# Peptides against a protein of PDB entry 6RGO: the designs that were tried, part 6

Target 1, 392 residues: chain A of PDB entry 6RGO
Amino acid sequence: MALKLLGFNQDATCFSVISSNKGVTIYNCDPFGKCFELEKSTSNDEELDFLVEMLFSTSLIAVVDKTIGASKRKKLKIVNTKRKATICELTFPHEIMDVIMNRKIICVVLKSDQIFVYDISCMKLLRTIDVRGEKLKSTSKFRNSEAVGDIGVRVSLSTDNNSILCYSSYSKSDKENAPLNDIVVFDALKCIQINVLPAVHQSNIVCIACSPDGMLMATASEKGTIIRVFKTIDTENDEPILVNEFRRGSRPSRISEMKFNHDNTLLACVGESDTIHIFALPVTTTEADANEDDTLQQSSHSLSSSINGLQYISKGLANRFGKIIVSKIPTQSQQRHVAYIKIPENAKYRIGFPKDTTNTIHICGEDGNYLVYSIPRNEVGPCTLVKSNTFD

## One batch from the design tools (peptide; made by RFdiffusion4)

Design b1_p29_1
Fold by OpenDDE base, seed 1:
Structure b1_p29_1 (fold): chain B 392 residues (1-392), chain A 29 residues (1-29)
Amino acid sequence: as target 1 above (392 residues)
Amino acid sequence: VLEEEEEEEEEEAEEIIEELEELAKEEEE
């Protein structure tokens, strides 16, 4: 049976797949092995589709069966894996598109472009975010356009207890076809909007990653040629701070996933291309350790020297319609990857960063490969394969 | 440190599971 990847957990200690056994299988990364299996109760030869979100390495998982009928696609199950029992079940008005969690909250994304934010401890609804807003409800001709284009609200959540939620929003244009090209930064615990980044791309945003600490976000559009990294909370003169602009490639290619490592020094991306790209982020020296100690002339030719000059003040070109468009950074300032992994053509891969080793990346493929790579620190080049396992 | 963080993560998840299992019993009564 073809494997379907569900992804890594927050710290890349586990990954989830739809296995040949017609169910969800969770693998532990180290020691490598099956840690949980959820068998499908129904013998139907229909293509299996699930959402699974695991709370780190714990026995808590959220599961959505998207395979059979419109009713199951609206049900979120919270499952204890140690007991193999459903703790609770929530039913939504629309199909569940995504589920994300940390130790404090669960976010559920619906096909209606609604985000439901829950307190995980009591499954209390904290907020319903309606991304379409009230004005667009009246033009709810559900585009029954069978362009099942994967254009929906995208979300990412910080893995820390600050629970910074980044989501894509519709541009405030009165156009019936407003792109999902704005980002909203939301404090999910306090239920307050912190920031709005208008028009971060020219087309719909299809991938978002939040850093573990919630201080950075990465965004990619349908073109997948440019990745932008922004500060989430901080602003300069009420304008969004663009930290980095990375070039994945010259050819359009979908990005399916992006991840930061745990110290915000690396950003990885994967998608429909034959290559996982890893980008280096500038280490934000917090100003605190400007203490005096003079001596050690160690000639580390830090590649840092070329990055300091590009305080591109995003001069918001107020086009005639008063929209702040994030000014395109000149193509000359677009950074390339520092490392890469070659993957088989047409194999879908997922990525994760372990907490313990900031220069290691975990990857898994629908080809049944789990691979651990070492990321080069001092040179631009291929990652080195350290460990490999197979799964079915 | 890593073992202590994994133990704290398991304890926090066990607390969440217990709270959710108690709420599920209160909804069945």
Scores: peptide ipSAE 0.236, ipTM 0.782, DockQ to the pose 0.859
Fold by OpenDDE base, seed 2:
Order: C-alpha cells, then sequence, then structure tokens
Structure b1_p29_1 (fold): chain B 392 residues (1-392), chain A 29 residues (1-29)
C-alpha cells in the first residue's frame, strides 16, 4: 500500500500514518499496535493528504483533511478518538499548512503566512501572528502568492507548559525576495515576543526544532549542510547565543525533521539523505548539586581531547548597517555527528525521542518499518537496532 | 511514577475534552 508518514507525537509513544486504503491510522509504539483508525470518508482513488497532530498519548487529536478541495483544507477538526466524535470545527480564511500543539496551546499555520495561537482548553484565539505584515511595512509589492513554492513559515513549539513558539520570519532586507531566514521566539501563553534571531542562515529556513523545555532551538536552511543551535530566551549583550554549529554533510540535502531528546543532550535530523544524523549537545552542568561530598575517585578517562574548545566567538561583526549578524562558527569548529542510522534511499522517515530513555530513538518509514535504535554513549558510530515492527 | 504521569496526562486531556464538549453544547443552544 502507499503509506505517507505524518510523524510521532511529542513523547514518541505514538506515530501517525496515512494508508491509501484505510485513511489515517495511529500506532502505539509499546506495546506495538494500532490504537486508532479514521476511515476514509470517500471511495474515490484520490491521493489522501492529512495533517494530524496528537496530544501526547491522549484521545485528543487535531485533524485537517487536505485531500479534496480548497474548503476542507481550511477546516481544523478537534476529535475525541475514544468516542470517534468531532468536538469542535474551526474554519480558516486560508489553507492550513501546519498544526502543532502541547497541553496548553494549539498553533495553526496558514498559507497566508499567518499563525493562529489558541488556548487548547477553550479553543479561544489568543493571537494572530501575521509574519507577512511585519515585511509589508518595508516592501509595497505583494508578490502574488502563487510563485512562492515549497517555502512557507516554519514553526516549532516546546512540549512543556512554558509553550515557547519558534517561527521563521522574513528578513527586513529592502529586497522584494527577502528570505525566511530570521527566527522569532514567542511566549505563546503570554503572547509576547521574547527574542529575534536575525539572519540565522543565508537562505530560507526549511526546518526548525524547539527543545522540549523551550530553552534551545535548532535551525536548518534549504542547503541542509549546517545545523545551528541557539538559546531561545537568553541573550548576551542583546545578541543571540549560538550554542552549536553542526555539519550534517558536504552535499546539499533537505532536512525534513529535527528533534531534541528530552534532556537536551542529543539532536537528531532526518531528510532526503540515506542517513539519520545524531549530534551531541554540551551538557550544561547546573552548578546546584555540587554539595554532596562523595569521594568516588573513579578514573574518568578523559575523552576530553577531541572536543576542541568551543571558542565562543562572541565577536559579532556588527556590519555597517547595525544588524547583528550571528557570527558563524569557523568551519574548523563545526562538530560532526556522534551517531548515525542508515535508512533506505528514497524512503521518507520520521524520528521521535521517547521520554523514559534519553539514549533511544524511535524511527518510522513509508516502507512500513517501525524501528527502535540504541544510541552509543561513549563512541562515534552506528546506532544498534533494538526492536523492529512492520505496519501496513 | 510513569503510570501516574500517563494517568495525569489522560485526566488533563479528559478535562480539556469535557470543557470543549460543554462549549460545543453551549454554541448549539
Amino acid sequence: as target 1 above (392 residues)
Amino acid sequence: VLEEEEEEEEEEAEEIIEELEELAKEEEE
């Protein structure tokens, strides 16, 4: 059957797929099995397209039917999966491009480059963010929306209750073709802009990941060769803090998804390449628990040597126009992956990190494979396959 | 602990569902 992957939920306990014959299916990861099925409403041989966002392992899902006509593609349904009932239905002025949620909010991204932020408990509109409206104050010409291909506003939300929303915005360049290369960090609960990271890439941002706690954000451009990790909230002298710069590869390749693990120690990326890359983040030792005196001398063999010092090159070259350009980490300081998974060429995969095990990654493919891998801790190498299941 | 967190997550989602189902009835009346 033709499968289309929707992705994992926030904690990687479930994943969603579109089956051409059945409609939407949600699988539980452990124990592995089908937990929900949304039957196809139409007998037509039309290619099924859906957005499905699940609230963790709960009975609450947001569904957008993108299969048929411009009207359905503007409707968001909130569904109780236990009752198989629509709780509420929202209609938007434009096609829905993305939906993301946590326990406190739903964000709906429109083809108009608008983000609608709702309180999930009452579906009350908290804010409409117009990502174009900020650009239009500088550029009088509406480019006709037809010629903007696969490049839209990208969003990521923290899975915690702090509800940190990261989204791509248009650079304030006087050029009619300003790239989507700025990031805005937004408190979705308070409806406050916290930070703006200008020109984080030279080309459009195509992938964003927020950490579960909302403290870190990863970004990738259309080139997909470099991944940058920033602090979301913290600034140094009103400048964005670049924590890491990772090199995925030398060849351009689109990154489709990135995820942090739950303790912010790992960042995974997947896309059009035959390889899932896993990068290690520096553990921020919070100084707090240094008080317990326990003398255990065990010989920490210093794997210290090959992590050449992250020189925080704090020297932002303020270019002549007063725009803070995020200083590029020198190519010599670019970190590589610590682990990898080989995947079939041309198979689309999705990734998720389970909450309980920081060194385990869940992956699923449009080839019908659900795979659990163990990530090596102390060496650079391939991940080890722990469990495998198949789905149709 | 994990079962208790999953139960608390399911209860919080059931509360959200119940609130949304009540609001949906108030909009139909």
Scores: peptide ipSAE 0.232, ipTM 0.779, DockQ to the pose 0.860
Fold by OpenDDE base, seed 5:
Structure b1_p29_1 (fold): chain B 392 residues (1-392), chain A 29 residues (1-29)
Amino acid sequence: as target 1 above (392 residues)
Amino acid sequence: VLEEEEEEEEEEAEEIIEELEELAKEEEE
């Protein structure tokens, strides 16, 4: 049977899959088992496509039927899984590309490059964000989505109640083909733009991850060779703070998903490569615990690669050239993974971090494997398989 | 602690569901 992975929920307690024969199935991670099934409404051999966003392990889910030929690609359904009932149905002017939620908000991304922000409690529209802005409305060239891999607006939301929304935006370049290489940081509750990170990559951003607390953001471009981690809110001299720059690999490979763990100590990435990479983030020791004198010369080779040099090359024509973030980090001094998992090259995988265990990662594959790995603490190496289950 | 957080998360979701089910009835009247 062809499985299509939808992903983990916010805390990796559940994951969702599309089965060609059954429709949408949600699995609980521990105890492992099916917790919900949404039956296929159509007997047709059409390739099923759905968006499913879960609210943690709760009975609340958002569902979009994206199946070809369905007039439903513009419909968001809020479903109670306990009752198996649709509570609310919203119809949008354009196809829904993505849905993300937390306890306070739902964000709906449209093919029009619009983000609709809703208060989840009452489904009231708080804001419509038009990422194209006024200038791009004239170029009615809907990029024919068929040939150029669907380079739409990417979004990520903090899982906390602060509801920090990070989204990709078009650079201010007067070029008809401006890349989606800016990031906007948005307070989704207050409907206020907090920050703008201009030109964080040279090409379109294809993956974004917000930390659970909304304080960090990871970005990857179409090349997927470099991952950058920024502070979301803080700026230094009106410039974005680059916290980390990680090298996934030397070969271009699309990153499909990135996740922070719950304490912001790890960043994982997965995509078209045979390897899940896990990177260590510097622990910001708050100044308070600096008092205990314990002289343990653990020769932790702090890979304090002094990330000295984000240079904004402002090319001198004030109006036309957005600031470009240029890493001054030599290719040899770029941080590598601290841990990795080998996965089948032909299977798509999704990743999640559980709340309870900061050194554990959940992964699931279109090969029907749900796997739990332990992350090594003190050495660079492979993760250890702790638990394995299969699903169909 | 974990059970209490799961109970609070389920209660918050049940409240959201109830509010949305009430709104859905008000839109049908």
Scores: peptide ipSAE 0.226, ipTM 0.783, DockQ to the pose 0.857
Fold by OpenDDE base, seed 4:
Structure b1_p29_1 (fold): chain B 392 residues (1-392), chain A 29 residues (1-29)
Amino acid sequence: as target 1 above (392 residues)
Amino acid sequence: VLEEEEEEEEEEAEEIIEELEELAKEEEE
């Protein structure tokens, strides 16, 4: 059967899939089984498309029917899965492209490049962020939105109550074709812009991940060769702090998803390649007490690379030929993955990190595999398969 | 601990659901 993956919830306790024959199914990871089914409302052989965002392991889900021809692509339904009832329905002026939530906030991304930020408890609109409107204020030309292909605004939200929202924005360049290569960091609760990271890639950002605590953000462009990790809030001399630069590969390949683990020690990425890559983040050793004794030779290569302040030379020398020299982020030492999982080249996979086990990753595939892997601690190598289940 | 955190998460979600179900009744009146 054709399966389409919707992804894991925030803590990887559940994952959602679309079955062409059944509609939406939510699976529990442990014990493995179906916990919810949303039946297909239409007998038509139309390709089903849905957004489903689940609030952790709870009975609260946000659902959008994106099926072609459906008038419902502009409707967000909040559903109680225990009661199998719609408790709230919101209608938007444009097609819903993405939905993300935590315990405090729902963010709805529209095809108009608008982000609607809601208080989840009362579904009150806190803010409308108009990413195009900001661009139109900076660039005198109304772009007809027709020619922007699969490149829309990308969002990621912290899973904690601080509700740090990271989103892609258009570069302030006077170019008609300004890329979505800026990042805005936004406090979704206070409705305040905290930070702006200009031109974090040369091309459009296609994937963003916020850490669970909102302190880190990972970004990837449409090239998918380099992943950059930044501090979200902290700045040095009003300049963004680049924590890591990872090399996924030498060939362009789209990254579809990235996730941090719960302690910010690992970053995983998945996409169109045959490989899930897992990168280690430098543990900021808080200077906890250096008590003396035990000489265990853990070859912790403390790469105390003094990150000399990345002067973003924001001097866009507008050369006479309209070449915006994107400030070259100084190439830090590009790190490789510390671990990997091989997946079928033609199978889409999604990833999640469980809360309790920082060295475990959950993955699910459109091939009908749910897989749990252990991440190697002390060596660069393949992950070890711990558990496997199948679903239809 | 883990079961207690899952119970606290279910309780917080039940509170959100109850608040949303109350608001949905107020919008129908």
Scores: peptide ipSAE 0.272, ipTM 0.796, DockQ to the pose 0.853

## One batch from the design tools (peptide; made by RFdiffusion4, then SolubleMPNN; from b2_p9_3, 5 letters changed)

Design b2_p9_3_s3
Fold by OpenDDE base, seed 5:
Structure b2_p9_3_s3 (fold): chain B 392 residues (1-392), chain A 9 residues (1-9)
Amino acid sequence: as target 1 above (392 residues)
Amino acid sequence: EINSLLKDE
């Protein structure tokens, strides 16, 4: 049967899939098993497409039927999985491209480059963000940029209650074809813009990940060769703080998903390549003044990997057009993965980090594999398979 | 109804 992956929930306790014969299925990760099914409403031979956003392990899901020809692409359904009942239905002026949620907020991304921000508790609209309208204030010409295919507004939301929303925006340029290469950081609860990161890539941003706490953001462009990690809120001299620049590879390859682990120590990426890459983030040890004297001489050979202090080369190359492009970290200072997982070529995989086990990663494939890997702590190498299950 | 579903089960 053809499977289509929808992804993991926020804490990797569940994942969702589309089965061609069954419709939407949700699996629990531990104990492994099917916990919900939404039956196919139509006998048509049309390829099923759905958005399903889960809310942790709760009985609340958001569902959009995106099946080609379906009049339902503009409808968001809030479903109680225990009752198998729609409890709320919202209709939008345009096709729904994405839905993201946490315990406070639902964000709905439209094909019109609009983001609708809702209070989940009452489904009250808090804000409509018009990413295109911001561009129109900067660019006098209404080009019908038909959002051709994969180029649209990307979003990520913190999984915590702070509800930090990161979204891609159009660079302020007099050019009719400004790329979606700015990031806006937005407090979704207060409905306030808190930061803007200009021109974080040379091309459109196609993947964004917010950390669980909303303090970090990872970005990747259409090239998918470089991943950049920024602070979301903090700035240095009104400039964006680039924390890390990771090299996924030398060959262009789409990144479909990135995720931070729960403690912001790891960033994973997956996409069209045969490899899931896991990168280590520098632990900001707050020097807690643990003055406690305990003399235990355990000669742990600290492999002082001299993380030579990445001098923040804040030299924004002002190109001739006033675009502050984030200075490329010299190729020598681009960090590689610390761990990896090999996956079948042409199989789409999704990733999730469980909350309680920061050194494990959950993955699921359109090949029907659910896999749990252990991430090596002290060595660079392959992850170790710990658990495997199959689904249909 | 939504508010009841926002609780961890």
Scores: peptide ipSAE 0.341, ipTM 0.929, DockQ to the pose 0.713
Fold by OpenDDE base, seed 2:
Structure b2_p9_3_s3 (fold): chain B 392 residues (1-392), chain A 9 residues (1-9)
Amino acid sequence: as target 1 above (392 residues)
Amino acid sequence: EINSLLKDE
């Protein structure tokens, strides 16, 4: 059967899949098993396509039927999984490209490069962000550049209640084909722009991850060779703070998903390559609680000592056009993965970090494998398979 | 209704 992966929920307690024969199935990770099924609404042999976002371990899902020929591509359904009932239906002017949520906010991304921000509790529209409209104020010509292929606004939302929304925006350039290489940081609750990170990559941003607490963001471009990690809110002299620059590989390969673990110590990435990469982030020890004296001499030769912060304050090369360009960290200071998982060639995988085990990663494949890996702490190497299950 | 679904089950 052809499976399509929808991904994990926010805490990796569940994952969603599309089965060509059944429709949407949600699996619980532990204990492993089916927890919800949404039957195929059409008798046609059309290739099923859905967006399904689950809210943590709740009975709330957002569903979009994206199946070709379906007039439903513009409809968001909020479904109670326990009642198997649609409790809210919203219709948008354009096709829904993405849906993301936390306990406070739903964001709906349209093919028009609009982001609709809703209060989840009442489905009240808080804000419409028009990413094209911000560009058009700078560029007079409405080229409906039909976004050629998969190039569109990318979003990520913090899983906490602060509801930090990171989205890709068009560069302020007089060029008709300005890339989606700026990041906007937005408080989705207050509906205010907090920060703008200009030109974080040379090409369009195709993947964004926000940390669970919303304090960090990771970005990758179409090249997928370099991942950059920034602070979201904090700035230094009104300039963006680049925390880390990771090298995924030397060869171009699309990154489809990135995620932080729940304590911001790890960043994982997956995509078109045969390898899931896991990177270590510097533990920001807040110096404050170092006072309690307790003598446990456990030789935490923590990897912290070798990750002494090369605070490359990358002095923004103000290019001749006054645009702050995030200077590339020297290739010698680009960190590699600390861990990896080999996946089948051409298999699409999704990743999730469970809340309770910061050194564990959940992965699922369109090959029907759900796998739990342990991440090594003290060595660079492969992850260890801890648990495996199969699904259909 | 939505407010009742914002709890983990």
Scores: peptide ipSAE 0.379, ipTM 0.939, DockQ to the pose 0.681
Fold by OpenDDE base, seed 3:
Structure b2_p9_3_s3 (fold): chain B 392 residues (1-392), chain A 9 residues (1-9)
Amino acid sequence: as target 1 above (392 residues)
Amino acid sequence: EINSLLKDE
């Protein structure tokens, strides 16, 4: 049967799939099993296409049926899984491209490069974000939708109640073909723009991850060779906004998903390559707990030496042109993965980090495999398979 | 109705 993966929920307790015969199925990870099924709306042998976002381990899902006709692709349904009933339906002016949520906010991304932000508790519209802005309305002839179908606004939302929304935006360059290479950081609850990170890549951003606490974001371009990690908020200290630069590989490959673990110590990425890469993030020790005497001289070879190279970018150029956030980090300071998982070629995978086990990763494939891996702590190497299940 | 579904079960 053809499976299409939708992804894990926010805490990796469940994952969603499209089965050609059944429609949408949601699996529980532990104990492994089906927890919800949504039947296909039609008996026709049409290729099923859905967006499904599950809210944690709740009975709430957001569903978009993209299978049949332009009208259904504009409808968001909020479904109670226990009742198997639609409790809310919203219709949008354009096709829905993505839906993300947490316990406070639901964001709906449209093909028009608009983001609709709702209070989930009452489905009240809080904000419409027009990513194209007023100036680009005149020159944006709808790019003939056939050839450029994959370049759109990308979004990520913090899983916490702070509801930090990161989205890709068009650079302010007067070029008719401005890339989606800026990042906007937005407080979705207060409806305030917190930060703008200009030109974080040279090409369009195709993947964004926000940390669970909203303090970090990761970005990848259409090249998928470099992943950059940024602070979402400008700290009062002269600390660099760019905290990490990771090399996934030398060959171009699309990254489809990135996720932080629950404590912001790991970043995983998956895509068109045969390898899931896991990167270690430097733990920002807050100075407060430095009082306990424990002399464990573990020779942590100081990852600090590579950060010092960022300090030498002269204060002088920062004043005239807005915050040049991405100085060319020397290619030698690019960190590699600390761990990896080999996956079948041409199988699409999704990733999730469970809350209770910071060194465990959940993965699922369109090959029908659900796999749990242990991540090595003290060595660079392969992850160890701990548990496997199959689904249909 | 939505408010009753915002809890893990």
Scores: peptide ipSAE 0.371, ipTM 0.937, DockQ to the pose 0.685
Fold by OpenDDE base, seed 1:
Structure b2_p9_3_s3 (fold): chain B 392 residues (1-392), chain A 9 residues (1-9)
Amino acid sequence: as target 1 above (392 residues)
Amino acid sequence: EINSLLKDE
């Protein structure tokens, strides 16, 4: 049967899939099994498409029927899974492209490059962000967005209650063809812009991940060869702080998803390649707790020595035109993965990090595999398969 | 109703 992956929830306790014959199914990861099904309402041979966002291990899901020809692509349903009942319904002026949530906020991304920010507790609209309107104050022409399929506003939301929203924005250029290569950092609760990272890539940003605490952000462009990690809130001399630059590969390949683990020590990426890559982030040891455990330091030095060589080249060359060029980390200091998982070619996979086990990763495939891997700590190498289940 | 669903089950 054709499966389409929707992905993991925020803590990787559940994942969602579309089955061509059944509709939407949600699986629990541990114990493994079906926890919810949404039946197909139509007998038509139309390819099913849905957005489904689950709120952690709660009975709350957001659902959008994106099936072609469906008048429902503008309609968000909030569903109680335990009652199998729609408890809220919102209709938007444009097609819904993405939905993200945490325990405080729902963000709805439209094909119009608008982001609607809601208080989840009452579904009150807090803010409409018009990513085009910030550009259109300079240039009136609607790009005919019909022909440029995959290029739209990308978003990521912190899973904590601080609700840090990162989104891609258009660079300040008088050119009609400005790329979506700026990042805005937004406090979704206060509805305040807190940072802007200009020109973080040369091409459009296609993937963004916010850390669970909202302190870090990872970005990838259409090329998918380089991943950049920035601080979200902190700045040095009003300039963005680049923490890491990772090399996924030498060949262009789309990155579909990135995730931080719960303690911000790992970043995973998946996409069109046969490999899930896992990168190590420098642990910012605050100087205070460094005093007691002096004895175990010797074995960790081999992996840490490659991390400590990241001189903070915080020297943004402010070019004469006020463009902050994020200083490229020299290609020699670009870090590679510390761990990897091989996946079948042409199988789409999704990734999730469980909260309680920072050195494990959950993956699921359109091949019907749900897999749990252990991530090596002290060596560069393949992840070890710990658990395997199948779904249909 | 939504407020009652904001807890893990």
Scores: peptide ipSAE 0.368, ipTM 0.937, DockQ to the pose 0.681

